# Ledger of designs, part 16: peptides against a protein of PDB entry 4M9S

Target 1, 135 residues: chain A of PDB entry 4M9S
Amino acid sequence: SRGLVGVECITPYSYKSLAMALQRCVEVLSDEDRSALAFAVVMPPGVDIPVKLWSCVIPVDICSNEEEQLDDEVADRLKRLSKRGALLSGKRMPVLTFKIDHIIHMFLKHVVDAQTIANGISILEQRLLEIGNNN

## One batch from the design tools (peptide; made by RFdiffusion4, then SolubleMPNN)

Design b1_p10_5_s3 (from b1_p10_5, 4 letters changed)
Fold by OpenDDE base, seed 2:
Structure b1_p10_5_s3 (fold): chain B 135 residues (1-135), chain A 10 residues (1-10)
Amino acid sequence: as target 1 above (135 residues)
Amino acid sequence: MKPTILAPPE
C-alpha cells in the first residue's frame, strides 16, 4: 500500500496568499530568528531533525564555545520559530527535534539567497563528516 | 513587493 503522500496541490493562488502571509511573518522576526529560519532551508523537509544537526547550520553568536550552550541557544531560536505557527514543528519526545514543512521549505527556497543555501549545505556536510569521524 | 531575501547576517 503506497501511502498517498497527499500532495496538497496548493493552487498558485493559495501559494501566493501563503507566501504573502509568510513574508509578513518573516518581516517581524528578529534578525537572529530570521537568519535561523533562512538556514532551515538546508534541512530536508518533513523530517524530524535533532537539535544537534540544526546546530551545525544555525548561526549563533555565543561567547562560550561550549557545545551544550550552542545546542541550547539553537533550540531556543527554533522554539521561537515553532511558536510562530507554520514555520517549524517541534517534537520533544523521544528527542527534541524540529521539522520544516514542505510548504515552508518551498517558500524558503524562493526567498533565501542561493549562495546562502549553497554555503549552508556545504557547512552542514562538513560538520556532519566531522561528527561522523569523531564517533 | 520584492520578496524578502533572507540574507545571512553580515
Scores: peptide ipSAE 0.047, ipTM 0.713, DockQ to the pose 0.135
Fold by OpenDDE base, seed 5:
Structure b1_p10_5_s3 (fold): chain B 135 residues (1-135), chain A 10 residues (1-10)
Amino acid sequence: as target 1 above (135 residues)
Amino acid sequence: MKPTILAPPE
């Protein structure tokens, strides 16, 4: 049984139409939600990522050092992005997770600055190391 | 149309 890994062959036309639609969606975001979306590019596509890992890279200016407030604010941003349709997919069970689709991830790789991507990866790696040392 | 560059706010 050959699993049809449906390689959705994104035709150049589908890519252009999707890119135009996504660009319009990005233009109407707040600066905070747009920044959160930019950093979503550092996450592996098609994977349900826990909010705690998103909090490692999503820039949040919080006046409180309470970790619970950070995760809640990050979750709210990701929820807003998920409500904008195809930008993110939220899953509530068994744990609250968000997933970036492969198509959206490919779009972000083209529109997010390369230095921003590199910095986001570096930040994620550093935060994961810190989490790993505290466990 | 130039792709909207998602840069972090400076």
Scores: peptide ipSAE 0.047, ipTM 0.714, DockQ to the pose 0.135
Fold by OpenDDE base, seed 3:
Structure b1_p10_5_s3 (fold): chain B 135 residues (1-135), chain A 10 residues (1-10)
Amino acid sequence: as target 1 above (135 residues)
Amino acid sequence: MKPTILAPPE
């Protein structure tokens, strides 16, 4: 039984120092941006995800029922997160997408509440089914 | 130090 040697990402930064740095980055976020980051855990890491799919899971207090305004507000939150170091990586071409890195995703998997993760997955699944049935 | 649980605001 050759145990999967977990790729100890031997970063010159001890796992402890990286976790502490990420925790500090999260603590200085607004409540809205922190909530957006929490729900990013439901996305597959290392994949460029379109804003429309992010809008399925990012909680937005929308004063407007217009879907277009939802995507714009979600995009603004994700842009703010992308400006805060390694939290997200944005691409503008060919379509506006955001990606969560594996390291950040692993961090979120440990610090986001399990019920929040389960709820986020359920919401994503429901919204994807609704989109698929309306096409 | 208790890890800060990222939960949506109640």
Scores: peptide ipSAE 0.047, ipTM 0.706, DockQ to the pose 0.140
Fold by OpenDDE base, seed 1:
Structure b1_p10_5_s3 (fold): chain B 135 residues (1-135), chain A 10 residues (1-10)
Amino acid sequence: as target 1 above (135 residues)
Amino acid sequence: MKPTILAPPE
């Protein structure tokens, strides 16, 4: 299966077919994994993002007050999404990172609720400011 | 608010 990374030009027809395939993949996700995928839209596409930055935007309903458990739960969600091939790509070395593909990001930008996108950006900005002030 | 992924417009 050639990963979607090889599609340089999406024709309207290819986009419709891809959108239908992606929609079907999204429908079979758990509510938690679907929520994680929705917030992936705030990340820049094609960039290997550390789990720590993903944890700034991915909502976790049940986390102990320990930051380490947050990163582990987020990593597990991202791993599940990456196993679905097209949604995310994971890299373990040198640091555990996940990347959203440009095509998937374009799909998410179109189908994720605008208020969800706005909220995710606001949360990311706030968390980045907190990280920057603590360093 | 729960994040909502909508179906692509038909």
Scores: peptide ipSAE 0.047, ipTM 0.679, DockQ to the pose 0.567

Design b1_p10_5_s4 (from b1_p10_5, 5 letters changed)
Fold by OpenDDE base, seed 3:
Structure b1_p10_5_s4 (fold): chain B 135 residues (1-135), chain A 10 residues (1-10)
Amino acid sequence: as target 1 above (135 residues)
Amino acid sequence: MKPVILAPPP
């Protein structure tokens, strides 16, 4: 029974310092990249998610209704986030995917508005149903 | 400091 005591040693100080560091990383984002990061909270942490599923929830204001341009713009936002610390982890092979870390996801659950989370889940569910019915 | 609420801009 000696294995669980090691995870509780996240001192309130280490948690506060991590939260302050993440808060500072969020403050320096563009409004677009900050919005993309907010909606990343609806994704399961630690899972490599294809860009097509990210495009269901990442808000993009594009002048074109072309799905290809949507996926490219979403991919560029997620690439920018992946260059900023540990916010996202990108993989190019076998398919372009992005993953949110558990620590970042835990932070987002505390700082993203509850209505934004609920709206993001509802949008994701709707888009997944549309994709499932068109196959 | 108030947590910066990550809301999409209105």
Scores: peptide ipSAE 0.032, ipTM 0.656, DockQ to the pose 0.139
Fold by OpenDDE base, seed 1:
Structure b1_p10_5_s4 (fold): chain B 135 residues (1-135), chain A 10 residues (1-10)
Amino acid sequence: as target 1 above (135 residues)
Amino acid sequence: MKPVILAPPP
């Protein structure tokens, strides 16, 4: 899989063609996986982010208050997104991490609702403060 | 939660 990691210059035409291809890829997602992808916009692009930090912003309806089940369900959503090629890049070692590509992040920044982005940032900030105060 | 509406591209 040639990851989009090598596209230094997006022409307006390449962007339009990529946006159309990404739109088609997003349309075939489940509502849950589409929601997970939308909230990926709050993460810094090009950074390997641990599942624990993804779990702060990915909306999961869990039947239990067990934090371990939250991280597993989030990891499964992110794994499904990573199998769709350029949407996410997963690493298993040394720790399970996922990265959003700069191009995918730029696409999401234009197609995700501004209120959803603002809410996702606020949730991430709150959860990071809670994690930082418990350490 | 309301479904995250990916806005159609402009």
Scores: peptide ipSAE 0.031, ipTM 0.654, DockQ to the pose 0.373
Fold by OpenDDE base, seed 5:
Structure b1_p10_5_s4 (fold): chain B 135 residues (1-135), chain A 10 residues (1-10)
Amino acid sequence: as target 1 above (135 residues)
Amino acid sequence: MKPVILAPPP
C-alpha cells in the first residue's frame, strides 16, 4: 500500500496568497523572533526537532553561561512563533519539540539570504559534532 | 548579532 503522502499541490495562487500572508506575519515579529524564524530554515521540514537542537542555531544573546537558561530562552522564542499561526508546531510530550512545516520551510528558503542559510547549516553541523564528541 | 535580513523575493 503506497501511502499517498498527499503532497498538497500548492497552486501558484495558494503559494502567492500564503507568501503574502506569511510576509505580513513576519513583518510584525520582533527582531529576535524574526531572527529565530529565519534560522528555522536550516532544520529539516516535517520533523519534530528537540529544543536542544534548536538551541544550536537560534541566536540568543544570553549574559549567563548557564546552558539551562539557553534552552529555556530558545523554547520561549519557539513558543511565540508557534502561537503566530502556522509558523511552527510544538509538541510537549514525550519531549518538548518544534516542527517547521514544508510550506513554511519552502517560503523561508525563498526569503532568507543564501549566505545566512549556508552559515546556519555550518554552525549546526559544527555544534552537532561537538555534542556528539562530548557524549 | 546582525539582524537576519529577509531578502525580498527576486
Scores: peptide ipSAE 0.030, ipTM 0.651, DockQ to the pose 0.324
Fold by OpenDDE base, seed 2:
Structure b1_p10_5_s4 (fold): chain B 135 residues (1-135), chain A 10 residues (1-10)
Amino acid sequence: as target 1 above (135 residues)
Amino acid sequence: MKPVILAPPP
């Protein structure tokens, strides 16, 4: 029996209520955490993404070019977003990963600036190619 | 960094 992955039919009403709730959650974020959340739109929804891939797109203002410090600061931002309920889901094992849910991702597609989305995708693609060529 | 502007929902 192939389980019907219940497409939760989000009614337009449920979507509007959720969008208003999410908007309020976003408004109370710091500018840094809000920026991190916006760039979460470039990630595939429903996939556990390693912190290393998040660090490719999450904007961090660090004085150090040390990759370890970048990954730690990104992980802390994503942990803060995960603590704000449904914004992100974190897993600690086997590797530290974060996932954006489809509903949150759909919300972000509507509220994040289209040029920001396009730029974020391009940056991710470039950095993934650089990582792939160095292995 | 330019703040990522979350546009108001349409």
Scores: peptide ipSAE 0.031, ipTM 0.657, DockQ to the pose 0.334

Design b1_p10_6_s1 (from b1_p10_6, 5 letters changed)
Fold by OpenDDE base, seed 3:
Structure b1_p10_6_s1 (fold): chain B 135 residues (1-135), chain A 10 residues (1-10)
Amino acid sequence: as target 1 above (135 residues)
Amino acid sequence: KKLFDFDATK
């Protein structure tokens, strides 16, 4: 039984076309939503991530230091992204989570600068340590 | 045009 190694040769053409389509989708986003999408690159693709973890990396200019307001604002941004061309996939139960698909994640890896990615990872790591030490 | 000109200076 010869395993059909389906070499999905993603032709450079298909990749370019997909990238162009995604680029257009990103260009119509607000600055805030576009920033949120950029930082989604630090999340592992295909994993349902709770809003609390998204809030560790998504920049929110909140005048009030209330953590509850932060999560709500982050959730709203992620919801908007999920409605625009399914850039993210949201689940409400058992806990509100969002997932980035592999294709979108791969696109972001190519268009988001390395410094932004590195900064996002560092921020996430720091916040996770803080959460872990407070437990 | 960089799609994500994150002004790191803000």
Scores: peptide ipSAE 0.024, ipTM 0.604, DockQ to the pose 0.088
Fold by OpenDDE base, seed 2:
Structure b1_p10_6_s1 (fold): chain B 135 residues (1-135), chain A 10 residues (1-10)
Amino acid sequence: as target 1 above (135 residues)
Amino acid sequence: KKLFDFDATK
């Protein structure tokens, strides 16, 4: 597996400033949106990731037998996060994708619980394998 | 369980 690449902050001051700003943003998020943001850390930064792949790791509390409903719920969460400025960048064409930038990703690597990161990666790998085997 | 551990000292 390709390791997640991160960008180091130029200065400790920049990191602190970003951390303080992001902390305020995170604190006002709903629990579900905060969780979605946390799991964004398992995605490679700077890459436009289709919603289908995001749905592999973002926890959803809806019992839906329809995969499309899951993707829609995930998309809604990611859209909300993208409206929070630097948290995510969304693209609608050619397909709906979301991207985490290197700076935010680096921040998340430092503030998200290590076990959460490990679990998220494991879940992603498992589900990607399943998708690959079914196609 | 808190998913984020914000430490401004980092």
Scores: peptide ipSAE 0.027, ipTM 0.572, DockQ to the pose 0.515
Fold by OpenDDE base, seed 1:
Structure b1_p10_6_s1 (fold): chain B 135 residues (1-135), chain A 10 residues (1-10)
Amino acid sequence: as target 1 above (135 residues)
Amino acid sequence: KKLFDFDATK
């Protein structure tokens, strides 16, 4: 399903209201879905990102050693997030992708710990290098 | 902010 497209807040009041609304949405998520959402901060906003790239950064605690199972679990989490208002936007064709809107990305930059963001970026960079070297 | 304080390992 497609998430709602957010508009950047121009006023402090609008930002505060949006932040409070998003906080409520985050509070009702499971621990695993909340973790997945947090690591969306390392992705560029407004870009349709394939599930394979999401799987580079989204933590999965219980999964088989098969890459296919990892991608399926990640896809399920992202699908759940896309059904929670404006958190993510999913697209099935031509390839299954998910997109984080700029406004949600801005929210995450304010609420996700700086060390967590740095770690996520490092993990993504490492995994991308591995993918590139295997091609 | 506590909702997003965690360490992830893969």
Scores: peptide ipSAE 0.027, ipTM 0.635, DockQ to the pose 0.136
Fold by OpenDDE base, seed 4:
Structure b1_p10_6_s1 (fold): chain B 135 residues (1-135), chain A 10 residues (1-10)
Amino acid sequence: as target 1 above (135 residues)
Amino acid sequence: KKLFDFDATK
């Protein structure tokens, strides 16, 4: 039985109402959590992304350059976002990952500044290359 | 203010 991938036909109305709801959710975020959410736009939607990769793009002011502290702080931000329902979904096992849904990602693509997106992608690419070269 | 005005000063 091929599971009917229910194409949720998002009506323009549903999109508008969702966008308004999302906007309100974003407005109440702290600046740091809002920034983290913005940079989620550079991640592929529907994919469980390890925290280590999120840490490549999410800006964090940490007193220590220790990677563990960075990952922990990033994880905390992403956890807070995940508690706000549709913004992110987190999995603790087997590895701590976070996923952005397609609809949220689409929303972000429209509301996040194009230059910010481009910069985020560039940063991600650079840091991924660095990670790849160290392995 | 745009929802995601990245203050580049930080």
Scores: peptide ipSAE 0.026, ipTM 0.613, DockQ to the pose 0.085

Design b1_p10_6_s2 (from b1_p10_6, 5 letters changed)
Fold by OpenDDE base, seed 4:
Structure b1_p10_6_s2 (fold): chain B 135 residues (1-135), chain A 10 residues (1-10)
Amino acid sequence: as target 1 above (135 residues)
Amino acid sequence: PRYFDYDATK
């Protein structure tokens, strides 16, 4: 496993160094976990996001259309990411949530494909509207 | 699909 140290302030030099470390971290992820990390960029940084909302954008192939299974699979991926240094921070109680740190988010904004970001945002917005309209 | 460009200078 790889451990990452948090950064209080990023200079151009420190960012490049951190980016190199993060890039290596991303490269060793599985395709599934790497995909999950990519779409994490659409979430607001520094916010504890419930798994339900993560499941709106994390691409998962499941055998069942059950939302519960989707959430579980997404949670597993996010848990694995949280074990990779500072990629994500998980909170189990009272509700299972995951948070992307601002530094990691800033990195992702630079390295994730622009079309992926745009698509992810669109998907999230659509799903949020659906959730909101059904309340 | 490719999700990462690995370009921190973007």
Scores: peptide ipSAE 0.276, ipTM 0.781, DockQ to the pose 0.544
Fold by OpenDDE base, seed 3:
Structure b1_p10_6_s2 (fold): chain B 135 residues (1-135), chain A 10 residues (1-10)
Amino acid sequence: as target 1 above (135 residues)
Amino acid sequence: PRYFDYDATK
């Protein structure tokens, strides 16, 4: 669920200082990694999300339509983001998951384009419905 | 497409 999306995080850092630091990190990302980070805003913070669900919203421009290849490409992008420190945290066991922390999520809610957020939420909801109907 | 609403050039 997205129940934690609207929860504000208490931090010892000022929002302005954090935003400036994170903005510099975003600026050095590749276009594809920056896109992936933008759409991470639609995920609930503090939750280990399986790659399958990430693949519902992370845009992939050039890739095979095969599900396995799509998931692998998404996983690679998320792995690169996790190597940038606080942007994402990955876990391999028991299944490959990635988590966005509350503080990063709060940053993204303020800097990601509103239409992008709305589109991402709509896409995620649609994909979840499709997955649910196929089970 | 522009995903972030800040000026990345600044």
Scores: peptide ipSAE 0.265, ipTM 0.762, DockQ to the pose 0.431
Fold by OpenDDE base, seed 1:
Structure b1_p10_6_s2 (fold): chain B 135 residues (1-135), chain A 10 residues (1-10)
Amino acid sequence: as target 1 above (135 residues)
Amino acid sequence: PRYFDYDATK
């Protein structure tokens, strides 16, 4: 499904209305999906990000020790988010990717806890270094 | 853990 394409907050009223709608969407998410959405704030908006990179920051509370299952679980969560409130945009080809829209990213920057954002960035940086060193 | 910090009344 598609995210919020072509939508911009040009007035305080538009921003407030959209924020309220998004807040309602967040409140009805499961704990797992809500946590996934929170950490989406660390990704650059408007960029198709492979699931592998999403899996670096999306927390998985209950999962087997198999790495392959981790990516699948993350993908499932992101798929659910993409189908609800246009929170993400998914693309299946050439590889499975998800994109956070600018407007959603702006919303998350305002509502996600500052410590969570800082932690997410730190985790992403560490995981990227590990990937780079192992290539 | 609470990841979101917003006031629903605002």
Scores: peptide ipSAE 0.276, ipTM 0.772, DockQ to the pose 0.523
Fold by OpenDDE base, seed 2:
Structure b1_p10_6_s2 (fold): chain B 135 residues (1-135), chain A 10 residues (1-10)
Amino acid sequence: as target 1 above (135 residues)
Amino acid sequence: PRYFDYDATK
């Protein structure tokens, strides 16, 4: 895994320093990538999540509504995030997945708008239900 | 849209 695996924020100082660094990373992201990162908070940390599930919550503004293209766009965003160090860990084999580490997830829980979190969870639940009903 | 509030004390 990439990023801050094994890093422990056991002191307020360590947490603050890391939070400041992560905040800086968030601030320099594009709007698209920042949005994607925000909704990563709804995913369970430490789990390799298939792109299909990411696509349930990652907002995509301008692209085809075709599922294949949506997944590709989401994947591209997540790939960019994975290149920003500790933000995400990508895994291509056997299936393209992305994972958010616990420390990043914890950070996001603090800095992502509460309504966004709530909405994201609701959207994810809805999409999962739809997927389940259609299979 | 604004998704981050940057409140680490949240």
Scores: peptide ipSAE 0.276, ipTM 0.780, DockQ to the pose 0.545

Design b1_p10_6_s3 (from b1_p10_6, 4 letters changed)
Fold by OpenDDE base, seed 1:
Formats: structure tokens, C-alpha cells, sequence
Structure b1_p10_6_s3 (fold): chain B 135 residues (1-135), chain A 10 residues (1-10)
């Protein structure tokens, strides 16, 4: 496998130490937050993504049929992730968005299961198409 | 972990 340092971005952290730190962060997450983080790998890094688009791929086990309730649950999970290390960065203005950094995204590409990545991409593509057709 | 594989050989 390729190292995190010097491959796609520049970082002062060594590959080994950064990977170990991030692994520990993932291991202490709840099941819900860990699944949300896994599917974050399908988002483009360095882009402020609205919660509406995150909700297209973040799995929610139990919620009402209301879309607003779904978005709120997703936002809560992403907010918790943004407070855990450098996993995500959130902005409230002008619109609530979350961003995954390049280094975290590269880490996820290495450690998230290949089938999960493939499924996430397919789901995102389908749901984006549906959103576009409904406009 | 359910969605993660931290095997160093990956």
C-alpha cells in the first residue's frame, strides 16, 4: 500500500503515526458514527458539502419518513465527527456544510472496505440522479 | 470494525 505522506498531499506527520492515530479515533466511535465516517470516502475531498448531499450516502438505521428528520440525524452525526480529531470540518454559514480533508480522505481510501466504497458510490450516483430529475 | 480493514498489508 502507498503511504499517506508524499503521495497525494503534504503533511508534517509520518504515515505510521498518523495512521495509528486515525485508527484509534475510528475504533472509539459509536457504530452509527463509524458507519457515517466510512461512507464519507465517497465525497470529494476539500469541498464544503451541504448536509442534503451527505444524507444521500450516510446510512440511518432508525428515523421517521420525514426528510427533515433524516437531515437532522445526519447533521448530528457529522457534527460529532467534526469534533473528533480532524475527521471533518463543519461550517454553519452561509449554509450548513461539512468537508473532508485530503489527508483524511486518503486514509479512508486505504482502510474502508472496497465493497463499501463501491456501494457508496453507486448509491450516491443514483440519489443524485433522482434529485436532478425532480428539479 | 464493520466497514474498516486496518490490515497493514492492504
Amino acid sequence: as target 1 above (135 residues)
Amino acid sequence: PKYFDFDATK
Scores: peptide ipSAE 0.457, ipTM 0.831, DockQ to the pose 0.573
Fold by OpenDDE base, seed 5:
Order: sequence, then structure tokens, then C-alpha cells
Structure b1_p10_6_s3 (fold): chain B 135 residues (1-135), chain A 10 residues (1-10)
Amino acid sequence: as target 1 above (135 residues)
Amino acid sequence: PKYFDFDATK
């Protein structure tokens, strides 16, 4: 059993209680929200990330091919996650962004499947290259 | 969960 070690932030929660609470939270999420949370592990913690970058890695099965609609769907998922405890923090100004907290990110690194992490990084890198080439 | 592993032996 791996414990949460190497903490880079101060939290009022004990690591054991936080891990247990977060596990229960993950288990009751919808499939689409749970997948979105899993791929959040590829983002750097403590950074306000624009929705456009989130849309590069969050899997969306049902949407139109419109880029605007894709971003809206991703934003909706991230908004739902932000309403569940400390999973994400959102900002509307100056642009819509979401941030994963250090302690949540540490939890995800422990519980998200290693192959999922690797795939998420690969997908993000690929999409960033595509964006860069289109500029 | 599909993307998560909560195995206590990990």
C-alpha cells in the first residue's frame, strides 16, 4: 500500500482521510466525469489552465465536430468537477481556466492507472503539436 | 473504476 508522501502543500486533512474521501467521491461520479478527472492528472498542479488546453486531453464521446461546442462540453464537465469538493478550482476572468490543486494531483498520481497517465501525456503532446502547426 | 486503481497492495 502506497501512502501519500512528498507533500508540497499544507492541508487541514489527514492523508488517510483525504484519500478515503476522494476515493468515495470518484466512485460515485458519472463515467464521463470520472474519465475527465483521470486525465486531469496530466496537467501541472497549481496552474490556471485555459479550457482550450483541457479540451486537448479530456475525452468527449458525444458532441458535434464544432470546436466551440467541444470546448463548451469540456467546460461543463470541469465545472461539475469544481463543484465536488476540492477536485478543481475555476476562474472566469480574464479567461475561463481551471486549476488542479497540489494535494488532489498527488492523489491522482497514486490512483490513476499508469497506462492512462502515459496515454494522456501522449495525447496532450500530439494535440499541442497540431495546434502549434496550425498557427 | 476504469481509469483508477485503488488496490491496497500497490
Scores: peptide ipSAE 0.457, ipTM 0.828, DockQ to the pose 0.526
Fold by OpenDDE base, seed 2:
Formats: sequence, C-alpha cells, structure tokens
Structure b1_p10_6_s3 (fold): chain B 135 residues (1-135), chain A 10 residues (1-10)
Amino acid sequence: as target 1 above (135 residues)
Amino acid sequence: PKYFDFDATK
C-alpha cells in the first residue's frame, strides 16, 4: 500500500502547548468520537473530503450496514468533532465535507498508534479500490 | 486512551 502523506507546516504555537491542549480534548471525547479522530490521521490534511470517503475509515459499531445510515452516523461523529475547536472543519455546501487541518494532522501523526495508522491506510485503500471497481 | 499514545513521540 502506498499510503497517504501529509504536509509538514510551521506553526506559531508551541508544540508542547498545542499537544497538551489537544490531549485534553482527546481525553474527554467519547470512545466513538475518539476513534473517529484517530482514523482522521489517514486523510490528507487541508482537503475537503466527502463523508462517503470518511466512512471508509471511521469505525461504526452498531449501526446498520445500509450506506445511508452509515454515512449519517459518520457525519454525526465528524460534526461533533468539528464542534471541538480546530479538530475538524465542516462544510455543508455544495456537499457535506470535512477537512482536517495540517496542525491537527501533525499532532495526530505523533500520538495515534502506528498500527492504527497503518491499518487505517490499508482499509482506506481497499475500500477506495472497491468503490472504483464498482463504478 | 485506545488508539492514542501520548507518552512517546514517534
């Protein structure tokens, strides 16, 4: 698998200060929202990504396998994350998309488990191939 | 928390 590569950036914020603040944010999330945030690391930063693509990597526990319900559940999680400061940025028009900022992405690359990152990338690639083949 | 490791920098 090729994986997705993020872009490094310079931030005016102290890394330690940012990391501490973000850690606190992560720790108070629900388990489902925290897992969603973890897998956000596999997405390219700075890109408005449709919910359908997010649904390729965001874990869903008990919801129906129906695509519409799956996307709605994923969207709800991402919406909650977007309400937690700079974790995500959502856009409703022209289609519902979410974007992870470079700074947040950099943080996630450091703190998300390496195996989770690897698995997430693999899962994303597999599901994208399936989508492509079924078009 | 699960999926996260804040103790070490990779």
Scores: peptide ipSAE 0.461, ipTM 0.837, DockQ to the pose 0.531; fails the geometry check
Fold by OpenDDE base, seed 4:
Structure b1_p10_6_s3 (fold): chain B 135 residues (1-135), chain A 10 residues (1-10)
Amino acid sequence: as target 1 above (135 residues)
Amino acid sequence: PKYFDFDATK
């Protein structure tokens, strides 16, 4: 995998170079994968997040209302993103999780639309409250 | 792209 865990940008030049490479990666994504990546910015970096929580914020326009289908679709998108290299890293055991690296997260915070970030945070907070209230 | 602005400044 081409993950950036443990890597730091120590100069503006190095960050710019990385940002340019990441921009190219984003530009070649499908629309659905690109939107998923955008909303990944709302997750805390460096934390293994279960797919269930990702499904709270990743927009899915093509699936049934079944939670299993939603999770599978989200997982597929996140898997594709992870295959693009450093965008995400996944773990399968004991539970399927995905993690966004600090460097990638920093990049996303810079380039993702502010309204998208705000909306994503609001949606995540709402869904987390709903999950909490149902337990 | 709809969700991205690579020229954005904070």
Scores: peptide ipSAE 0.461, ipTM 0.840, DockQ to the pose 0.488

